# Ledger of designs, part 113: peptides against a protein of PDB entry 3JWR

Target 1, 323 residues: chain A of PDB entry 3JWR
Amino acid sequence: TRELQSLAAAVVPSAQTLKITDFSFSDFELSDLETALCTIRMFTDLNLVQNFQMKHEVLCRWILSVKKNYRKNVAYHNWRHAFNTAQCMFAALKAGKIQNKLTDLEILALLIAALSHDLDHRGVNNSYIQRSEHPLAQLYCHSIMEHHHFDQCLMILNSPGNQILSGLSIEEYKTTLKIIKQAILATDLALYIKRRGEFFELIRKNQFNLEDPHQKELFLAMLMTACDLSAITKPWPIQQRIAELVATEFFDQGDRERKELNIEPTDLMNREKKNKIPSMQVGFIDAICLQLYEALTHVSEDCFPLLDGCRKNRQKWQALAEQ
Target 2, 298 residues: chain A of PDB entry 3JWR as posed
Amino acid sequence: TRELQSLAAAVVPSAQTLKITDFSFSDFELSDLETALCTIRMFTDLNLVQNFQMKHEVLCRWILSVKKNYRKNVAYHNWRHAFNTAQCMFAALKAGKIQNKLTDLEILALLIAALSHDLDHRGVNNSYIQRSEHPLAQLYCHSIMEHHHFDQCLMILNSPGNQILSGLSIEEYKTTLKIIKQAILATDLALYIKRRGEFFELIRKNQFNLEDPHQKELFLAMLMTACDLSAITKPWPIQQRIAELVATEFWEQGDQVGFIDFVCTQLYEALTHVSEDCFPLLDGCRKNRQKWQALAEQ

## One batch from the design tools (peptide)

Design b1_p30_2_s3 (made by RFdiffusion4, then SolubleMPNN; from b1_p30_2, 17 letters changed)
Fold by OpenDDE base, seed 1:
Structure b1_p30_2_s3 (fold): chain B 323 residues (1-323), chain A 30 residues (1-30)
Amino acid sequence: as target 1 above (323 residues)
Amino acid sequence: DDFFRELYERLLAADDNEVLDVLLEALGSA
């Protein structure tokens, strides 16, 4: 395609020029082509292209295929969300120095998972899918959308001309797919809440050890959630704009819940209760976000900008909630 | 209706599984 030819022939700017190592990064001014160039730079600077012998054209095609399989009519869970999740992963690996704690296969899996974790998202949550008796709800008992996202990821990885993992051995391929699946499933907040207590306790007791396979898996899950929620850490003007996109999508779901399911939406998804957004954001930060970024900063002190950003945004939301 | 505030105060005070379940439902993760 013309898009593939343009991407494959383009000079890829440095990570410094693209500012993709910054935790404060914003994609708002970037074109779709520039987001694809940033993604190529992430794979290159993590040595994934070299270590796994990726063909440049195949990588370009894969990136464009992933982008194409996000819906344009979804306000928040679109290509830009996946791209920002991957950028935060890249920043955590590089600037946050987490790269030194992981294997090349784990890094490969995390980057693929970050880009793929919301593939074909419909702008509705698992609760809506269950209540609407959608066919997907018959296939999976829990994490319905996350299983679907992984299935879409696997489909793309196996599509002709998109096989970025063709340079891996059979054992490396199996390991990578296992980690990708675990990482995508970990973006279900229900699983995060279930597992986070073990992670926080290990850190508090100074018993956290990445050489333990179970603790490694737990850490990768927590890191995925930290990147997926990273909008809450952004500079206030960026945070506000992203919060508006999230609210738009949630209100669209709430409107559908009323119309299609004849139920009153929760306050979070109720357009009539938009005045509660600041207090809900404070609560979300306290209940879900703060301890995660504190724990991540304990594993790597260079991740502190995520924690600092989260704390600053809590203060801003609290000030709005008091008005 | 300070439901979320009460929910968060309870979450901060105790690892209350019931409060976590309500939060999960409210977030649509359940």
Scores: peptide ipSAE 0.022, ipTM 0.652, DockQ to the pose 0.122
Fold by OpenDDE base, seed 5:
Parts: structure tokens; C-alpha cells; sequence
Structure b1_p30_2_s3 (fold): chain B 323 residues (1-323), chain A 30 residues (1-30)
């Protein structure tokens, strides 16, 4: 395609030029082409292209395929969300110095997972999918959408001309897919809530050890969630704009719940309750976000900007809730 | 804050498929 030719022929700017190492990064000013260039840079600077002998054209095609399999009519869970998740992963690996704690296969898996974790998202949560009796709800009992996202990821990875993992041995390939699956499934907030207590307790007791395979898996799951939720850590103007996108998508779901399911939406998804957004954001930060970024900062102090951003945004939302 | 402690306990007690609904309900009531 013309898009592939343009991407494959383009000079890829440095990570410094693209600012993709910054936790404060924003994609708002970037074209789709520039987001793809950023993604190439992430693979290159993580040594994934060299270490796994990726062909440049194949990587370009894969990136474009991933981007194409996000829906454009979804307000928040689109390519830009996946791209921002991957960028936060890249920043955490580089600026947060987590790269040195992980294997190349784990890094490869996390980056692929971050880009792929919401593939073909429909702008509705698992509860809606279940209540609507969608065909996907018949295939999976738990983490319905996350299983679908992984299936889409696997489909793309095995598609002709998109096989970025062709340079891996059979064992490396199997290991990578296992980690990708675990990482994508970890983005289900239900699983996060279930598992985070173990992680926080290990940190609290100073018993956290990445040499333990179970603890490694747990850490990768927490890291994925931290990147997935990273919008809450962004500078306030960026946070506000992203919160509006999230609210738009939630309100669209609420409207569908009324129309299609004949149910009254919860306040979070009720367009008439938009005045509660600030207080709900404070609640979300306190219940879900703060402890995660605190724990991540204990694993790597260089991740502090994520925690600091989250705390600052909590203060801003609290101030709005008091008005 | 007692609210978040109670929320946490409810979340831990919820089935995996109910966790998000519990969250959404709790955040909607705040």
C-alpha cells in the first residue's frame, strides 16, 4: 500500500526528537504516520529489531496492521490509546530503567502486548458484552474482551507479511506468546484488583524478587496495568482531554444500555451525571491508581514521575469536586 | 478513608465478572 511504502521509506527520528522517553508525552499533535514512526523507534531502541532479526518492511506492515484493527468510531479505546500505552511502556523501560530488569523476550512481549491489548475494542466493557449476550460472551466466561484482543493479536502476528516473530526459535516464540497473552489478560481491571494485593504485600515486606518466575509474571501484569492507566499520570491539560474521551465513550455505552438493554446506566456512564466526573476521578485514583504507582516506584525509583503525575491530578480533580 | 477501605473489601469479595460492576457502582455513588 501507499501507506506502507511511505512508512518503510521514511527516516525514523531519534527517541529524543520524538520525546517518546518522556512520561509527559502526548500524541495529540502527531499524525498517524508519526505514531507509526514512534513505534518503529521503540522497537529499534529496545534492540528488538536487531536481536530478533526483524525485517523493516515486515515491522512496518505489522504496525500498520495493528493500527488498522483499532476502530475509529470508538472515542477512547482506539489506536491512540494503544499507542500511548506502548509509549508509557517504552518510557518505563528506558527512563524508568525497567529494561535492565527484564529479558529481551519479556520486553518484546510487553511492547507487542501494549500495542495490541485493546485490538478491535467496541467501546463497551465486559459487563455490557455479557449483558447483551454478544457471541464473544459465549466463548469466554471471564476477561471476555481481553481474550478477544489476544486472539486478534495472534491473528495479526501470523498473517502473511506481518510475522515480526519469524526470527525467533520455536521455544522463544512460544515463550513470547505466553507472555503476550498474560500481559493482555492483565489489562482486565478485575484481574488487576484480584492480583494487586499479592504484589503490594511483596513490596511492603521487601520480599519482591524478580528472579522468582511467579513474581516476574505478577510484575509484568502490574506494569501492563500501570501503562494502560497512564493517562491519569499525564500533565493536567492532557489528563483533562483524555478524561473527556473516556467520558464520551462511557456515555455512549450508557446511551446504548438505555436503548438496547432497557437499563438505567450507572452514574459513570450516565450523560446526565457529568457533574460527578471530578469526584469519580478522585475515587478512581484512590481505589485503583495510587497504590500501583507507589509500588512501581518502589521497584524502580525512576518511575516516580508516574506517581507524581497521579498525585497532582488527584489534587486537581479534588479541587473541581469541591466547586 | 473508610469508603475506600470498604470498597477494597467489596472488590476482593466480588467474583471476577462482578468486580467492574462493583467499581462502577461505588464510583457512581461518590
Amino acid sequence: as target 1 above (323 residues)
Amino acid sequence: DDFFRELYERLLAADDNEVLDVLLEALGSA
Scores: peptide ipSAE 0.024, ipTM 0.668, DockQ to the pose 0.568
Fold by OpenDDE base, seed 4:
Structure b1_p30_2_s3 (fold): chain B 323 residues (1-323), chain A 30 residues (1-30)
Amino acid sequence: as target 1 above (323 residues)
Amino acid sequence: DDFFRELYERLLAADDNEVLDVLLEALGSA
């Protein structure tokens, strides 16, 4: 395609020029081409292209295929969300110095998972999928969309000309897919809530050990969640804009719930309760975000900008809630 | 020690929070 030719022929700017190592990164001013170039840079600077013998054209095609399989009519869960999740992962690996704690296969899997974790998202949550009796709800009992996202990821990885993992051995391939699956499934916040206590307790007791396979898996899950939620850590203007996108998507779901399912939406999905957004954001930060970024910062102090950003945004949302 | 104590106190307080329940419901987290 013309898009592939343009991407494959383009000079890829440095990570410094693209600012993709910054936790404060914003994609708002970037074109789709520039987001793809950033993605190439992430793979390159993490040594994934070299270590796994990726062909440049294949990587370009894969990136474009992933991007194509996000819906453009979804306000938040689109390519830009996936891209920002991957960028946060990249920043956490590089600036946060988590790269040195992980294997190349784990890094490869996390980056692929971050980019793929919401593939073909429809702008509705698992509860809506269940209540609408969608065919996917018959295939999966729990984490319905996350299973679908992984299936889409696997489909793309196995598509002709998109096989970025072709340089891996059979064992490396299996390991990578296992980690990708676990990482994508970990983005279900229900699983985060279920598992976070174990992670925090290990940290509290100073028993956290990444050499333990179970603890490694747990850490990768927590890291995925931290990157998936990283919008809450961004500078206030960026945070506000992303919160508007989330609210738009949630309100669209709420409108559909009323129309299609004849149910009253929850406050978070209710357009009529827009004035509650600031207080709900404070609650979200307190309930979900703060402890995670505190724990992550304890594992790697260089991740502090995520925690600091989250704290600053809590103050901003609290101030709005008091008006 | 103070860091971890505060962390767990916040977790316990948040898990019992009505706002958390509403958020978890909205997010599809059961």
Scores: peptide ipSAE 0.023, ipTM 0.552, DockQ to the pose 0.096
Fold by OpenDDE base, seed 2:
Structure b1_p30_2_s3 (fold): chain B 323 residues (1-323), chain A 30 residues (1-30)
Amino acid sequence: as target 1 above (323 residues)
Amino acid sequence: DDFFRELYERLLAADDNEVLDVLLEALGSA
């Protein structure tokens, strides 16, 4: 395609020029081509292209295939969300110095997972899928969408001309796919809530050890969640805009819940309750976000900008909630 | 360590919050 030719022939700017090591990064002004260039830079600077012998054209095609398999009519869970998740992962690995704590296969898996974790998202949550009796709800009992996202990821990875993992041994390939699956499934917040206590306790007791396979898996899950939710850490103008996108998608679901399921939506998905957004954001930060970024900062102090951003946004939302 | 104390206090406070259940449901996590 012309798009592939343009991407493959383009000079890829440095990570510094693209600012993709910044936790404060924004994609709002970037074209789709520029987001693809940023993605190439992430793979390159993490040494993934070299270490796993990726062909440049194959990587370009894969990136474009991933992007194409996000829906354009979904307000938040689109390519830009996946891209921002991957950018946060890259920043956490580089600026947050987590790269030195992980294997190359883990880094490869995390980056693929971050880009792929919401593939073919429909702008509705697992509860809606279940209640609407969607065919996917017949296939999976838990983490319905996350299983679907992984299936889409696997489909793309195995598609002709998209096989970025062809340079791996059979064992490396199996390991990578296992980690990708675990990382994508970890983006189900239900699983995060279930597992986070163990992670926090390990840190509290000073027993956290990445050489333990179980603790490594747990850490990768927490890191994925931290990157997935990283919009909450962004500078306030960026945070506000992303919150509007989230609200739009949730309100669209709420409207569908009324029309298709004949139910009243929760306040978070109720368009008539938009005045509650600030207080709900405070609740979300307190319940889900703060402890995670505190724990992550304890693992690596260089991740502090994520925690600081989250705290600052909490104050902003609290001030709005008090009006 | 003040860090760990604060972390656990926040965790406990969040788990007892009705807002958590609403948020989790809305996020598809309940």
Scores: peptide ipSAE 0.023, ipTM 0.540, DockQ to the pose 0.094

Design b1_p30_2_s4 (made by RFdiffusion4, then SolubleMPNN; from b1_p30_2, 16 letters changed)
Fold by OpenDDE base, seed 1:
Structure b1_p30_2_s4 (fold): chain B 323 residues (1-323), chain A 30 residues (1-30)
Amino acid sequence: as target 1 above (323 residues)
Amino acid sequence: SSFFEELYRQALAADDNEVGAVIARALGEA
């Protein structure tokens, strides 16, 4: 395609020029082509292209295929969300120095998972899919959409001309797919809530050890969630704009719940409760986000900008809730 | 109280298991 030719022939700017190592990064000013260039730079600077012998054209095609399999009519869970999740992963690995704690296969899997974790998202949550009796709800009882996202990821990875993992051994391939699956499934917030207590307790007791395979898996899951929720850490003007996108998608779901399912939406999904957004954001930060970024900062102090951003946004939301 | 304010208030009064169960139920992902 013309898009593939343009991407494959383009000079890829440095990570410094693209500012993709910054936790304060925003994609709002970037074209789709520029987001693809940023993605190439992430793979290159993490040594994934070299270490796993990726062909440039195959990587370009894969990136464009992933982007194409996100819906354009979804307000928040689109390519830009996946791209920002991957950028936060890249920043955590580089600026946050998490790269030094992980294997190349784990890094490869996390980057693929971050880009792929919401593939074919429909702008509705697992609860809606279940209550609407969608065919996907018959295939999976829990983490319905996350299983679907992984299936889409696997389909793309095995598609002709998109096989970025073709340079791996059979054992490396199996390991990578296992980690990708676990990482995508970890973006189910219900699974995060079930597992986070173990992680926080290990940190509190100073017993956290990445050499333990179970603790490694737990850490990768927590890191995925930290990147997926990273919009809450962004500078206030960026945070406000992203919160509007999230609210738009949630209100669209709430409208559908009312019209299609005859269910009164929760305050989070209720368009008439827009004035409750500030207090809901404070509650979300306190219940879900703060302790995660605190624990991540204990694993690597260089991740502090995520925690600091989250704290600053809590103060901003609290001030709006008091008006 | 907003949805998350109520969840947070309940979370402050509950242990980690109860908090997790309340949030999971509220999200409809259980």
Scores: peptide ipSAE 0.028, ipTM 0.601, DockQ to the pose 0.133
Fold by OpenDDE base, seed 4:
Structure b1_p30_2_s4 (fold): chain B 323 residues (1-323), chain A 30 residues (1-30)
Amino acid sequence: as target 1 above (323 residues)
Amino acid sequence: SSFFEELYRQALAADDNEVGAVIARALGEA
């Protein structure tokens, strides 16, 4: 395609030029082409292209295929969200120095998972999918959308001309897919809530050990969540804009819940309760985010900007909630 | 350890309030 030709022929700027190592990164001013260029740079600078013998054209095609399989009519859970998740992963790996704690296969899997974790997201949560009797709800009992995201990821990875993993051995391929699946499934916040206590307790007791396979898996899950939620850590102007996108999508779901399911939406998804957003954001930060970024910062102190950003945004939301 | 204890207290307090309940419902934990 013309898009592929343009991407494949383009000079890829440095990570420094693209600012993709910054935890404060914003994609708002980037074109779709520039987001794809950033993604190429992430693969290159993580040595994934070289180590796994990726053909440049195949990587370009894969990136464009992933981007294409995000819906354009979804306010938040679109390509830009996936891209920002991947950028946060890249920043955590590089600037946060987590790269030094992981294998190349784990890094490969995490980057693919970050880009793929919300593929074909429909702008509604698992509860809506269940209640609407969607065909996917018949296939999966829990984490319905996350299973679908993984299925989409696998479909793309196996599509002709998109096989970025073709340079891997069979065992490396199996390992990578296992980690991708686990990472995508870990983005179900319900699973995060169930598992986070174990992670925090290991950190608190100073018993956390990445050489333990179970603890490694747990860490990768927590890292995925930290990147997925990283909007809450961004500089305030960026955070506000992203919060508007999230609210838009949630309100759209709430409107559909009223219309299609004849139910009153929760406050989080109720357009009439938009004045509760600041207090809900404070609650979200306290209940979900702060401990995660504290724990992550304990694993790698260079991840502190995520924690600092989260704390600053809590203060900003609290100030708005008091008005 | 005192730092983590305070974090746990804050999280628990948030989970038990109205905002926490809304979040829990949205996450399917209610």
Scores: peptide ipSAE 0.021, ipTM 0.527, DockQ to the pose 0.099
Fold by OpenDDE base, seed 2:
Structure b1_p30_2_s4 (fold): chain B 323 residues (1-323), chain A 30 residues (1-30)
Amino acid sequence: as target 1 above (323 residues)
Amino acid sequence: SSFFEELYRQALAADDNEVGAVIARALGEA
């Protein structure tokens, strides 16, 4: 395609020029081509291209294939969300110095997972999929969409000309796919809530050890969630704009719930409850986000900008909730 | 209370199982 030719021939700017190491990064001003260039830079600067012998054209095609398999008519869970998740992962690995704590296979898996974790998202949550008796709900009982995202990820990785993992040994390939699956499934907030207590307790007791395979898996899951939710950490103008995209998608679901399922949506999905967004955001930060970024900062103090951003946005949302 | 306000209340009570159950219901999970 013309897009592939343009991407493959383009000079990839440095991470410094692209600012992709910054936790404050915003993609709002970037074209689709520029987001693809940023993605190439992430793979390159993490040494993944070299270490796993990726062909440049194959990587370019894979990135474009991933981007193409996000829906354009979904307000939030689109390519830009996946890209921002991957950028936060890159920043956490580089600026947050988590790269030094992980294997190359784990880093490879996390970056692929971050880019792929919401593939073919339909702009509705698992509850809607289940209640609408969608065919996907017949395949999976739990984490319905996350299983689908992983299936889409596998489809792309195995598609002709997209096989970025072809340089791996059989054992490396199996390990990478296992970690990708675990990382994508970890983006189900229900699973996060079930597992986070163990992680926080290990941190609190100073018993956290990344050399333990179970604790490593747990950490990778928490790191994926931290990157997936990282919009809450962004500078306030960016946070507000992303919150509007989330609200738009949720309200669209609520409208469909009324029309298609004949049910009253929850406040989170209810367009008529837009005035509750500030208080809901405070509740979300306190219930879901703060402890995670505190724990992550304890693992690596260089991740503090995520925690600081989350705290600052909590204050901003609280001020709006009091008006 | 809103969805996340209730989650916050439950989180403050240090009952992750209860919070998990609320989220599971909202997400269509067991």
Scores: peptide ipSAE 0.029, ipTM 0.623, DockQ to the pose 0.169
Fold by OpenDDE base, seed 3:
Structure b1_p30_2_s4 (fold): chain B 323 residues (1-323), chain A 30 residues (1-30)
Amino acid sequence: as target 1 above (323 residues)
Amino acid sequence: SSFFEELYRQALAADDNEVGAVIARALGEA
């Protein structure tokens, strides 16, 4: 395609030029081509292209295929969300110095998972899928969409000309897919909440050890969630804009719940409750986000900008909730 | 209290697994 030719021939700017190591990064001013260039840079600077012998054209095609398999009519869970998740992962690995704590296969898996974790997202949550009796709800009992996202990820990875993992051994490939699956499934907040207590307790007791395979898996799950939720850490103007996108998508679901399912939506998805957004954001930060970024900062102090951003945004949302 | 404030309150009142279930249910993920 013309897009592939343009991407494959383009000079990829440095990570410094692209600012993709910054936790404060924003994609708002970036074209689709620039987001793809950023993604190439992430793979390159993490040594994934070299270590796993990725062909440049195959990587370019894969990135464009992943981008193509996000829906354009979804307000938040689109390519830009996946791209921002991956950028946060990259920043956490580089600026947050988590790269030194992980294997190359884990890094490869996390980056692929971050880009792929919401593939073909429909702008509705698992509860809606289940309540609407969607065919996907017949295939999976829990984490319905996350299983679907992984299936889409696997489909793309195995598609002709998109096989970025072709340089891996069979064992490396199996390991990578296992980690990708676990990482994508970890983006189900239900699983996060179920598992986070163990992580926080290990940190609190100073017993956290990444050499333990179970603790490693737990950490990768927490890191995925931290990147997935990283919008809450962004500079306030960016946070506000992203919160509006999230609210738009949730309200669209709520409208569908009323129309298609004949149910009253929760306050989170109720367009008539827009005035509750600030207080809901405070509650979300307190219930879900703060402890995660605190724990992550304990694993790597260089991740502090995520925690600091989250705290600052909490203050901003609280101030709006008091108006 | 907002939806999330109530979730947070419930989460604080519950063990970590219950908090997770409450939030998951609230977010429509469980």
Scores: peptide ipSAE 0.027, ipTM 0.645, DockQ to the pose 0.206; fails the geometry check

